# Peptides against a protein of PDB entry 3OIQ, part 1

Every score and structure here is a prediction.

Target 1, 212 residues: chain A of PDB entry 3OIQ
Amino acid sequence: KNRIFVSSSKDFEGYPSKAIVPVQFVALLTSIHLTETKCLLGFSNFERRGDQSQEDQYLIKLKFKDRGSERLARITISLLCQYFDIELPDLDSDSGASPTVILRDIHLERLCFSSCKALYVSKHGNYTLFLEDIKPLDLVSVISTISTKSTNSSKHSSSELISECDLNNSLVDIFNNLIEMNRDEKNRFKFVKLIHYDIELKKFVQDQQKVL
Positions, changes and structure headers below are counted from each chain's first letter, unless a header gives other numbers.
Peptide ipSAE was made for these designs. It is ipSAE averaged over its two directions, with the distance scale d0 held at 1.0 Angstrom where the peptide's residues are scored. Compare it between designs on one protein only; published cut-offs may not apply.
The geometry check fails a fold that doesn't show the stated peptide or that is severely misdrawn somewhere.

## One batch from the design tools (peptide; made by RFdiffusion4, then SolubleMPNN)

Design b1_p8_1_s1 (from b1_p8_1, 3 letters changed)
Fold by OpenDDE base, seed 4:
Structure b1_p8_1_s1 (fold): chain B 212 residues (1-212), chain A 8 residues (1-8)
Amino acid sequence: as target 1 above (212 residues)
Amino acid sequence: SLEEFLLS
C-alpha cells in the first residue's frame, strides 16, 4: 500500500473503522510519556479545534512489550531528546528502576519539528497510530526551506517519499498556527519564551506575520 | 493478524 501523507489529524475521522494504513505527517513534538509499561509521543500541528487543547493531536504509540522493544523505545526517546536538547534523566541508569518520563507542552520551550511515519490501525471505529520511523528536523533547515520555497526535489526514487510540496505546506501551516497562537493574549505560546529564540527566528516570524 | 497484534 502507498503511504498516505496526512496534513490534519482530523483526516482519521474519515478513515475506515477496520483498516491498517501506512501514513506520514510532519508536526511538532508536544509530549513524551515513558513509563514501565508504555511509551507514547504526542505531536501537533496546532490546527484550530475550537476550545479543545491543541496539544497531542497525533498520539503515537511505540511498541513496548518486551525487553527488545523497550530498549528500542528508550533509544528512540534518548536520540530525539539529544537532538532537540531536551533534558532527560538517564534512561540507561544501572539502577534496575526504569525511569519514568512525563513531559508535556514541549512546544512552549522548544520547536521540535519531526517527520513521522506511522501505521494507522483501527478496529470498531477506534484507532491507534504506531510509530514506524521518525526524523527530527532542524529548525534552521525548516526556516530556510519555507523562506526559499526551494523545490529542490531531491529525487529520492523511493515510493515512500513525502511530497516536498506536502511537507512544505504543512511546515507553513504549523508556523501560521503558531503565529496566531502568539497573537492571542490568552494563549500560553509565545515565540519570545522559546529557549532557542534568536535573531533568525525573530526575523522569520516578523516576515511571516506581514504575509498573514 | 497484524491488526490483533498491534491492537493488543
Scores: peptide ipSAE 0.020, ipTM 0.649, DockQ to the pose 0.611
Fold by OpenDDE base, seed 5:
Structure b1_p8_1_s1 (fold): chain B 212 residues (1-212), chain A 8 residues (1-8)
Amino acid sequence: as target 1 above (212 residues)
Amino acid sequence: SLEEFLLS
């Protein structure tokens, strides 16, 4: 079955009540939840959903049923955090207890763009997204990709590959949503509060703001 | 089933 690119987590509301569907999306990492029994990653594109929290629009479950899957989950989290310069609390607890990590509101400090492959698994109208693969995206690369393709919209690459257009459109949408959040005085998100806020990001945001 | 395995 072809992998479906998902531009909105609302798309899942129209998905079959009993299915297994391979999906892909791009979003910002917003939360990490690692406990003794569960491993979850929260992602968001910050699409406006009324008064609902804009965080964790994509809640992705990592397999966490045996020592092997638990190890893989911990390694995945460690590698993601290393890539995004996220400080993990207490991974080295000398107590033989499995490390617990609960991080929220990651997007307030770091823009952690991630391309995720997941399995949509539904039963009786409820669904779970299971992580299959994750690729962290470098912010500089994201900015460059958006900036270059704004000019070259004409190459329709063939239908079967997740269109570079879909990825770019989603990245643009995320930035537009972040710009709106940044303009909202009530929103805690501010670009200037990002740890990695630099002149390149500043210029990019300023240029995007002129179009919005 | 794979579904049961994934949902369990």
Scores: peptide ipSAE 0.021, ipTM 0.652, DockQ to the pose 0.621
Fold by OpenDDE base, seed 2:
Structure b1_p8_1_s1 (fold): chain B 212 residues (1-212), chain A 8 residues (1-8)
Amino acid sequence: as target 1 above (212 residues)
Amino acid sequence: SLEEFLLS
């Protein structure tokens, strides 16, 4: 089955009640939940959904059934956190207990753009998204991609090509949503509160605000 | 909710 690009988590409301569908999306990492029994990543594109929280619109499970899958999940989290410069609490529990990591509202401090591949798995009207692959995206690269409008058709021959148009549109939508959140006095998100807020991001946001 | 999803 062809992998479906998902621009909105609302798309899943129209998905079959019993199916396995490979999907892909781009979103910001909003939460990490690692316990002894589960590993979850929360993502959002911050689409307006009425009064509902805009965080964790995509809740993605990592397989966590055996030592091998647990190890893979922990490595995945570690690599993501290293890439985005997210400080993990000291995993050194002297007690040999599985490290617990609970991070929320990551987007309030860091913009962690991620391209995700997942399996939509539904049964009895409920669904779960299982992570298949994740690619962290560099913010500078995201900004440059949006700014240049360059469909640089880098023929990266990856057989599962996300349409460059779909990717770019999603990135633009995310930034537009963040700009709206930043303008809203009631919203906790502010660009100036980002740890990595710099002159380049400031300029980009200012320029995008003029187009909106 | 996140909780409902965590419990499923």
Scores: peptide ipSAE 0.022, ipTM 0.660, DockQ to the pose 0.065; fails the geometry check
Fold by OpenDDE base, seed 1:
Formats: C-alpha cells, structure tokens, sequence
Structure b1_p8_1_s1 (fold): chain B 212 residues (1-212), chain A 8 residues (1-8)
C-alpha cells in the first residue's frame, strides 16, 4: 500500500473507523512521555484549532510491551534527544526504578523538526498512530529547503512519490504558524526565546514575516 | 493479526 502524506492531523477525522493506513507527516516534536508502561511522542504543526491546545496534534505511540521493544523505544528517545540537544534526566539512575521522562512544550526552547512514518490503526472510530520510522531534520536544512524555490524538478527516479512539494508546503505552513504565534502576545512561543536562535533563523523569520 | 499485534 502506498504511504499517504498527511498535512493536517484533522485528516484523520475523515479516515475509516476500521483500517490500517501507512502515513507520513512532518511536524515539530512537542512532547516526550516515557514511563514504565508506555512511550509516546507528541508532534504538532501548530495548525489553528480554535481554542484547543495546539500541542500534541500528532500523538505517536512506540511499541512498549517486552524488553526488546522497551529497549528500542529508550534507544530511539535517547538518539532523538541527542540529535536535538535535549537534556534527558540520567536514564542510568542507580535506583532500580525504570527511568521516567516527561517533557512538554519542547518547541518553546527548540524547534525539533521531524519526518515521521507511522501506521494509522483504527477500530470502532478510535485510532492510534504507531511509529514506524523517524528522521530528525536539521533546522539549517529546513530553512534552506524553504528558501530555495523548488524549481529543480531533478529527474530523480520513480521511488516513493512523497512529493518534495508536500514536505516543503508543510514546512512553510509550520513556520507561518510559528510566526503567527510569535506575534500573539498571549502565546508563550517566541523565536527569541529559542536556545538555538541565531542570525540565520532571525533573518529567515524576518523575511517570512514580510510575506505574511 | 497486525492490528491485534499493534493494539495489544
């Protein structure tokens, strides 16, 4: 089955009440929830949903049922946090208690762009997204991708038609949403509060603000 | 099933 690119988490409201659908999306990592019994990742593109929280629009579950899957989940979290320079509490606490990690509002300090592959699994109208693959995206690469007009239809081969256009459009939408949040005095998100806020990001935001 | 395996 072909993988479907998802531009909005609202798309799932129209999905079948009983299905397994491979999906892909790009979003910002907003939360990590690792406990003794579960591992969840929250993502958002910060699409406006009225007065509802813009956090965790994509809630992704990692398999966490046996020692093997638990280990894989923990390694996945560690690698993601290492890539994004997210400080985790020492998972190696000498106390025989399984390390618990609960991080929220990650986007307030770091823009953690991620390309996610997941399985949409629904039963009786409820659905769960299961992580299949995750690729962290470098912010410099994201900025460069948006800034370069995707005019080069490079003739690259017939593989997985997740159009470069869909990815680019989603990245643009995310930045536009962040710019709107930054303009809102009631919103906690501010670009200048990002730990990695630099001259390149500042210039990019200023240029994008002129178009909005 | 894959569904049962994932939802379990």
Amino acid sequence: as target 1 above (212 residues)
Amino acid sequence: SLEEFLLS
Scores: peptide ipSAE 0.021, ipTM 0.652, DockQ to the pose 0.637; fails the geometry check

Design b1_p8_1_s2 (from b1_p8_1, 5 letters changed)
Fold by OpenDDE base, seed 5:
Structure b1_p8_1_s2 (fold): chain B 212 residues (1-212), chain A 8 residues (1-8)
Amino acid sequence: as target 1 above (212 residues)
Amino acid sequence: SLLEFLLE
């Protein structure tokens, strides 16, 4: 089955009420919810949805039904947090209690770009997104990809690659949304408050602001 | 079904 690239979480409103659809999207990690019984990752592209919170537009469930799936979920969370330099409490607590991790508003401190593969699973109009794969994206690489859009159509013609265009467009949309949020005095998001805010990101944002 | 297993 061909994997569908999703540019908006609103696309799911038009999806079948009973289906399994492999999907892929790029978004910012906004939340982590690990409890004894569930593991959820929240993502957002910060698309404006009226007065609704722009966080957790993509709520992704990790399988968490047995010791094997729980271990995989914990490893996944650990690796993501290590990659993005997110401090987690020690997940290896000798106390046989499963560690609880609840992180919110991650995007206020770190831009955690992630390419996600998921299964859209629906029944009776309700759906759940199950994580299949996640690739963290380096911010420098994201900036470079957006900046170099014009030249290297390297025809890596493997049929499973998201069109480089779809990825790039979604990344641009995310940055545009972040720029709008940054301009809004009521919005808590500010680029200058990011822990990793550097000269490169500053220049990139300034250049993108001129186009908007 | 896989669907049922995933939704449970």
Scores: peptide ipSAE 0.039, ipTM 0.765, DockQ to the pose 0.655
Fold by OpenDDE base, seed 1:
Structure b1_p8_1_s2 (fold): chain B 212 residues (1-212), chain A 8 residues (1-8)
Amino acid sequence: as target 1 above (212 residues)
Amino acid sequence: SLLEFLLE
């Protein structure tokens, strides 16, 4: 079955009430919720949805039913946090209790771009997104990809490759949304408050602000 | 079904 690229989490409102659909999207990691019984990742593209929180527009569930799936979930979280330099609360409590991790508002300190593959699973009008694959994206690589107008429309119409254009458009949209948030005095998001705010990101944001 | 297995 062909994987569908999703540019907005609103697209799921039009999806079948009873289906399994493989999907892919790019978004920023906003939250991590690891408890004894569940593992959830929140993502957002910060699409404006009225006065509602722009966090966790994509709520992704990791399978967490047995020791094997729990271990895989914990390893996945550890690797993501290591890649993005996210400090996990000390999991080393010598108390044999499974470590609980609850992180929110990750995007206020770090831009954690991620390409996600998931299964949309719906029943009775409700849906869940199950993580199939996650690829963290380096911010420098994201900036370079947007800045290099890939005019290479390589005409290879092979139906299986998610259009490089769809990925690039989504990355541009995310940055544009972040720029709007940064301009809003009521919004807590500010580029200058990012831990990794550097000259390259500053220049890129300034150049994008001139086009918006 | 796979659907039931994933929703459990």
Scores: peptide ipSAE 0.040, ipTM 0.766, DockQ to the pose 0.563
Fold by OpenDDE base, seed 3:
Structure b1_p8_1_s2 (fold): chain B 212 residues (1-212), chain A 8 residues (1-8)
Amino acid sequence: as target 1 above (212 residues)
Amino acid sequence: SLLEFLLE
């Protein structure tokens, strides 16, 4: 089955009430929820949804049913946090209490761009997104990708890869939404408050702001 | 909420 690229989490409102659909999207990591019984990742493109929170537009569940799946979830979280330089409590604590990690509003401190593959699973009108794969994206690489409008179609015609156009469009949309949030005095998001705010990001944002 | 449902 072909993987569907999802540009908006609103697309799921039109999805079948009983289906399994492989999907892919690009979004910012916004939350991590690891408890004794569950592991969830929140992502957002920060699309305007009226008065609703722009956070956690994509709630992605990691399988957490047995020791093997729990271990895989913890490793996944650890690797993501290591990549994005997110401080986590030690998840390997010898104390028989499984560490609880609840992080929210990650995007206020770090832009954690992620390409996610998931299974949309619906039953009785409700759905869950199950993580299949996650690729963290480097911010410099994201900026370069948007800036170059890369015409280099590397013809890796594997039906499972995002089109370069879909990726670029989603990344542009995210940045446009972040720029709008940054301009809004009521919005908590500010580029200058990002821990990794540098001259490159500043220049990129300034250049994008001239086009909007 | 969807979050609550996913957290159950």
Scores: peptide ipSAE 0.030, ipTM 0.700, DockQ to the pose 0.069
Fold by OpenDDE base, seed 2:
Structure b1_p8_1_s2 (fold): chain B 212 residues (1-212), chain A 8 residues (1-8)
Amino acid sequence: as target 1 above (212 residues)
Amino acid sequence: SLLEFLLE
């Protein structure tokens, strides 16, 4: 089955009540929840959903049922956090107790753009998204991709054509949503509060604000 | 089933 690009987590409301569907989306990492029994990653594109929290619009489960899957989940979290310069408590606690990691509101300090591949799995109207693959995206690369309107239609083969357009549109939408949040005095998100806020990001945001 | 394996 072809992988479906998802631009909104609302798309899942129209999905079958009993299915397995490979999906892909781009979003910001918002939360990490690692306990002894579960591993969850929260993502958001900050699409306005009325009065609902804009965080964790995509709740992604990592398989966490045996020693092998637990190890893989911990390694995945460690690598993601290393890539985004997120400080984790030492996951190698010699104490035999699996370290608990609960991080929320990651987007308030760091823009952690991620391209996620997941399995949508539904039964009886409930669904779970299982992580298949994750690619962290460099912010400079994201900015460059949005700024260069170059539809570099690299003719990669038809079956994995995530339209470069879908990726770019999703990235633009995320930034537009962040700009709206930044303009809202009641919203906690501010670009100037990002740890990695630099001249390049500042200029990009200023240029995007002129178009919105 | 794969579904059961994933939902566990």
Scores: peptide ipSAE 0.040, ipTM 0.767, DockQ to the pose 0.566

Design b1_p8_1_s3 (from b1_p8_1, 4 letters changed)
Fold by OpenDDE base, seed 5:
Structure b1_p8_1_s3 (fold): chain B 212 residues (1-212), chain A 8 residues (1-8)
Amino acid sequence: as target 1 above (212 residues)
Amino acid sequence: SLEKFLLE
């Protein structure tokens, strides 16, 4: 089965009540939930959903059933956090206690763009998204990709089933949503509060704000 | 099934 690109977490409302569907999306990492029994990653594109929290629109489960899957989950989290400069407690604590990590509102401090591959697994109308693969995206690369959208359509081979257009559109949508959030005085999100807020991001946001 | 394995 071909992998489906998902532009909105609402798309899952139209998905089969009993299916396994490989999906892919791009979103910002919003939460990490690692306990003794569960490993979840929250992502969002910050699509407006009425008065509901815009966080964790994509709740992705990592397998956490045995030592092997737990190790893989911990490694995945460690690598993601290392990539995004998210401070984690030492996951290798010799103390025999399973490290607990609960991070929320990650997007308030860091824009952690991630391309996720997941399995949509549904039964009786309920679904779970299981992580298959995750690629952290560099913010500079994201900005460059959005800014150069008009010129580079020619070079990358037709072999990736997901159009470069879908990825780029999702990235643009995320930034547009963030700009709206930044303009909203009631919203806690502000670009200037990002730890990695720099001149490049500032300029990009200013340029995008002129188009919106 | 894979479904059962994933949902259990």
Scores: peptide ipSAE 0.018, ipTM 0.661, DockQ to the pose 0.585
Fold by OpenDDE base, seed 2:
Structure b1_p8_1_s3 (fold): chain B 212 residues (1-212), chain A 8 residues (1-8)
Amino acid sequence: as target 1 above (212 residues)
Amino acid sequence: SLEKFLLE
């Protein structure tokens, strides 16, 4: 079955009540929930959804049923946190207890762009997204991609089944949503509060704000 | 909600 690119988590409202569908999306990492029994990653594109929280629009479950799957989940979290410079609490509890990690609102401090492959699994009208693959995206590369494609239709043959257009459109939409959040005085998100806020990001945001 | 999913 072909993998479906998902631009909005609202798309799942139209999905079958009993299905397994491979999906792919691009979003910002917003939360990490690792307990003794579960591992969840929250993602968002910050699409406006009325008065609902814009966080965790994509809730992705990592398999956590045996020592092998638990190890894979812990390694996945460790690698993501290492890539995004997310400080994990010291996992060195001398107590042989599985470390608990609960991080929320990651996007308030760091823009963690991620390309995710998942399985949509529905039963009885409810669904779960299971992580299949995750690729962290570098912010500089995201900025350069958005900036360059706005000027040049150069066919970069990305051998990945996602149209380069779908990826780019989703990245643009995320930034536009962040710009709107930054303009809203009631919204906690501010670009200047990002730990990695630099001259390049500042310039990019200023330039994008002129187009919007 | 995250909570509903965590309870399933």
Scores: peptide ipSAE 0.017, ipTM 0.645, DockQ to the pose 0.066
Fold by OpenDDE base, seed 1:
Structure b1_p8_1_s3 (fold): chain B 212 residues (1-212), chain A 8 residues (1-8)
Amino acid sequence: as target 1 above (212 residues)
Amino acid sequence: SLEKFLLE
């Protein structure tokens, strides 16, 4: 079955009530929830949804059923946090209890762009997204990708069903949404409050603001 | 919300 690129989490409202569909999307990491029994990742493209929170529009479940899957989930979280320079709360509780990690609003301090592959699994009208693969994207590469006009290189690279255009359009949409949030005085998101806010990001945001 | 999904 071909993997479907998803540009909006609203697309899932039109999906079959009983299906298994491989999907892919790009979004910002917004939350991490690791407990003794569950591991969840929240992502968002910050698409405007009325007065609702724009966080966790994509809620992704990691398998967490046995010691092997739990270990894989913990390693995945550790590697993601290491890649994005996310400080995990001190897991050094000397109490032999499994470490609990609850992080929210990650996007307020760090733009953690991620390309996710997941399984959409629905039953009885409800769905769950199960993580299959995650690729963190560095912000410099994201900015470079958007800034380089995708010349329609007619090179039919036959193998990846997901168009480079879909990925680029989604990245542009995310930045446009962040710019709108930054302009809103009521919104907590501000580019200048990002820990990694530098001259390159500043220039890119200023250039994008002129086009909007 | 994360909370709504944790309760489902």
Scores: peptide ipSAE 0.017, ipTM 0.637, DockQ to the pose 0.059
Fold by OpenDDE base, seed 4:
Structure b1_p8_1_s3 (fold): chain B 212 residues (1-212), chain A 8 residues (1-8)
Amino acid sequence: as target 1 above (212 residues)
Amino acid sequence: SLEKFLLE
């Protein structure tokens, strides 16, 4: 089945009220919600949507039905947080209480670029996105990819119909949106407040600001 | 079923 690349979470407004569609998108991790009964990841590309919060534009559900799926969800969160250097409370606490994790506004401290594969599942006009796969992206690699216009079409097998162009365009759009947020005095997002703000990111942002 | 999937 062909996976659809999604550049905007608004695309789902045009999707069928009863469907199962495999999708892929690139976005920043904005929230983590792990309770005893559910696991949700929030993502955003920070598209302007009027006065609505720009966080959690993609709300992704992890399967959480049995001990096996719960364990997989916890491992997924742990690995993501380890990759992005996000401090979590000990998820393995011997206290028989399932640890609750509620993190919001992750993008204010860390840019956590992620490539997500999900299933769009709709019924009666409502939909849920279920996580199928997640790949964290290194910020240095993202910056390099945008800067070099990587002409190297490495022979990735023809089965992934998702063009490198779609991925690159989405990454550029995210940075442009972040630059606009950084310029807005009312917006809490500032590049200089990122824990990992360095000379490379500073230079990249300055160069992108000249094009906008 | 789609219902079982949405309740998951």
Scores: peptide ipSAE 0.024, ipTM 0.661, DockQ to the pose 0.377; fails the geometry check

Design b1_p8_1_s4 (from b1_p8_1, 4 letters changed)
Fold by OpenDDE base, seed 3:
Structure b1_p8_1_s4 (fold): chain B 212 residues (1-212), chain A 8 residues (1-8)
Amino acid sequence: as target 1 above (212 residues)
Amino acid sequence: SLLEFLLS
């Protein structure tokens, strides 16, 4: 089956109650939940959902059932955190106890854009998203991609042709949502509070605000 | 919740 690009986590409400569907989306990393028994990643595009929290719209499960999958999950988390400069507590606690990592509201400090491939697995009306692949996206690259509206469809023949348009549209939507959140005095998100807030991001946001 | 389901 072809991988489906998902622009909204609401799309899953229309998905079959019993299916396996390969999906892909782009979103901001919002949470990390690593315990002795589970590993979850939360993502959001901050689409408005009424009064519901805009966090963790995509809750992605990492396989965590044996020593091999646990190790893979821990390595995945470590690599993501290293890439995004997220400080993790030392996972090498001498005590032999697997450290618990619970991070929330990551987007308040860092914009961690991620392209995720997942399996939508539903049974009896409930679904789980299982992580297949994750690609962290550099913020500078994201900004440049949105700004250049690259008409150059490089026909890279990869069978998982997510339309460059779908990715770009989702990135634009995320930024638009963040701009709206930034304008809302009640919203905790503020661009100026990001640890990596710089002149480039400031200029980009200002330019986008003029179009909105 | 979805969280509860995934955490179960």
Scores: peptide ipSAE 0.023, ipTM 0.662, DockQ to the pose 0.073; fails the geometry check
Fold by OpenDDE base, seed 2:
Structure b1_p8_1_s4 (fold): chain B 212 residues (1-212), chain A 8 residues (1-8)
Amino acid sequence: as target 1 above (212 residues)
Amino acid sequence: SLLEFLLS
């Protein structure tokens, strides 16, 4: 079955009540939940959903059924956190107990753009997204991609079956949503509060704000 | 809900 690119987590409301569908999306990492029994990653595009929290629009489950899958989940989290410079609490609990990691509102401090491949698995109207693959995206590369494609229709054939256009549109939508959040005095998100807020990001945001 | 998902 072909992998479906998902631009909105609302798309899942129209999905079959009993299916397995390979999906892909781009979103910001918002939460990490690692316990002894479960591993979850939260992502969001920050689409407006009325009064609902814009966090964790995509809740992704990592397989956590055996020592092998647990190890893979821990390695995945470690690599993601290393890539995004997210400080993990010392996993070295002296007691040999599996470390618990609970991080929320990651987007308030760091923009962690991620391209995710997942399996949508539904049964009896409920669904779970299982992580298949994750690719962290560099913020500078994201900014560059958005800035250049607004001007150049150059057909860079990315060999992946997903339209480069869909990826770019999703990235633009995320930034637009962040800009709206930044303008909202009630919203906790502010670009200036990002740990990695620099002159380049500032300039990019200012330029995008003029177009919106 | 998130809770329902966590319990599944």
Scores: peptide ipSAE 0.033, ipTM 0.665, DockQ to the pose 0.071; fails the geometry check
Fold by OpenDDE base, seed 4:
Structure b1_p8_1_s4 (fold): chain B 212 residues (1-212), chain A 8 residues (1-8)
Amino acid sequence: as target 1 above (212 residues)
Amino acid sequence: SLLEFLLS
């Protein structure tokens, strides 16, 4: 089966109760949960869901069943955190205790855009998303992508163009949601509180706010 | 992608 691009985590409510479906989405990394027994990554597009938390709309499980899968999960987390300049406790600490990493609300300090490939696995109406692939996206590239495509929406022709349009639309939607959150005085998210808030991001946000 | 690179 072809990989399905997912624009909303609500799409999974309409998915088969017993299936394996390869999916792809883009979202912000919101949480990391690494313990001795499990590894989970939380992502969100910050779609409004009434009074429900906008965090961890996509909960992605990494395989964590044997030494090999555990090592892969730890390396994946380490490299992601290195890429996004997320400070982790030293995972190599000589203390024979498996390092536990529990990070939440990552989006309040850093915009960690990620393109994820996952397997939707459902049984008896419940589902789990298993990570197949992750590509971190740099914020400058995200901003440039959104800024350049706002003018050329007209050519529907190739299958590769559909996935790129879907990606771009999702990135725009995420920023729009963040702008709405930033305007809400009750929301903890503020662009000015981001560690990497710079003149470029400020200008981009100001320009996007004029269109919303 | 990062995971593809690690699995290759």
Scores: peptide ipSAE 0.019, ipTM 0.649, DockQ to the pose 0.054
Fold by OpenDDE base, seed 5:
Structure b1_p8_1_s4 (fold): chain B 212 residues (1-212), chain A 8 residues (1-8)
Amino acid sequence: as target 1 above (212 residues)
Amino acid sequence: SLLEFLLS
């Protein structure tokens, strides 16, 4: 089955009530929930959903059923956090208790763009997204990709590959949503509060703001 | 089923 690119988590509302569908999306990491019994990653594109929280629009479950899957989950979390410079509490607590990590509102400090492959699994109208693969995206690379394709919109290559266009459109949408959030005085998100806020990001945001 | 396994 071909993997479906998902631009909105609302797309899942139209998905079959009993299916397994491979999907892919790009979003910002918003939360990490690692406990003794589960591992969840929250992602968002910050699409406006009325009064609902814009966080965790994509709740992705990692397999956490045996020592092997638990180890893989922990390694995945560690690698993601290392990549994004997210400080994890020392997982090496000398207490034989499994490390617990609960991080929220990650996007307020860091833009952690991630390309996710997941399995949409539904039964009786409920669904779960299971992580298959995750690729962290470098912010500089994201900015460069958006900036370059904004000029070269002409080559619609018809290839059935999850179009670089879909990825780029989603990245643009995310930034547009973040810009709107940044403009909203009630919103906690501000670009200037990002730990990695630099001149390049500032320029990019300013340029995008002129188009919106 | 695989579905049951994944949802369990």
Scores: peptide ipSAE 0.026, ipTM 0.728, DockQ to the pose 0.536

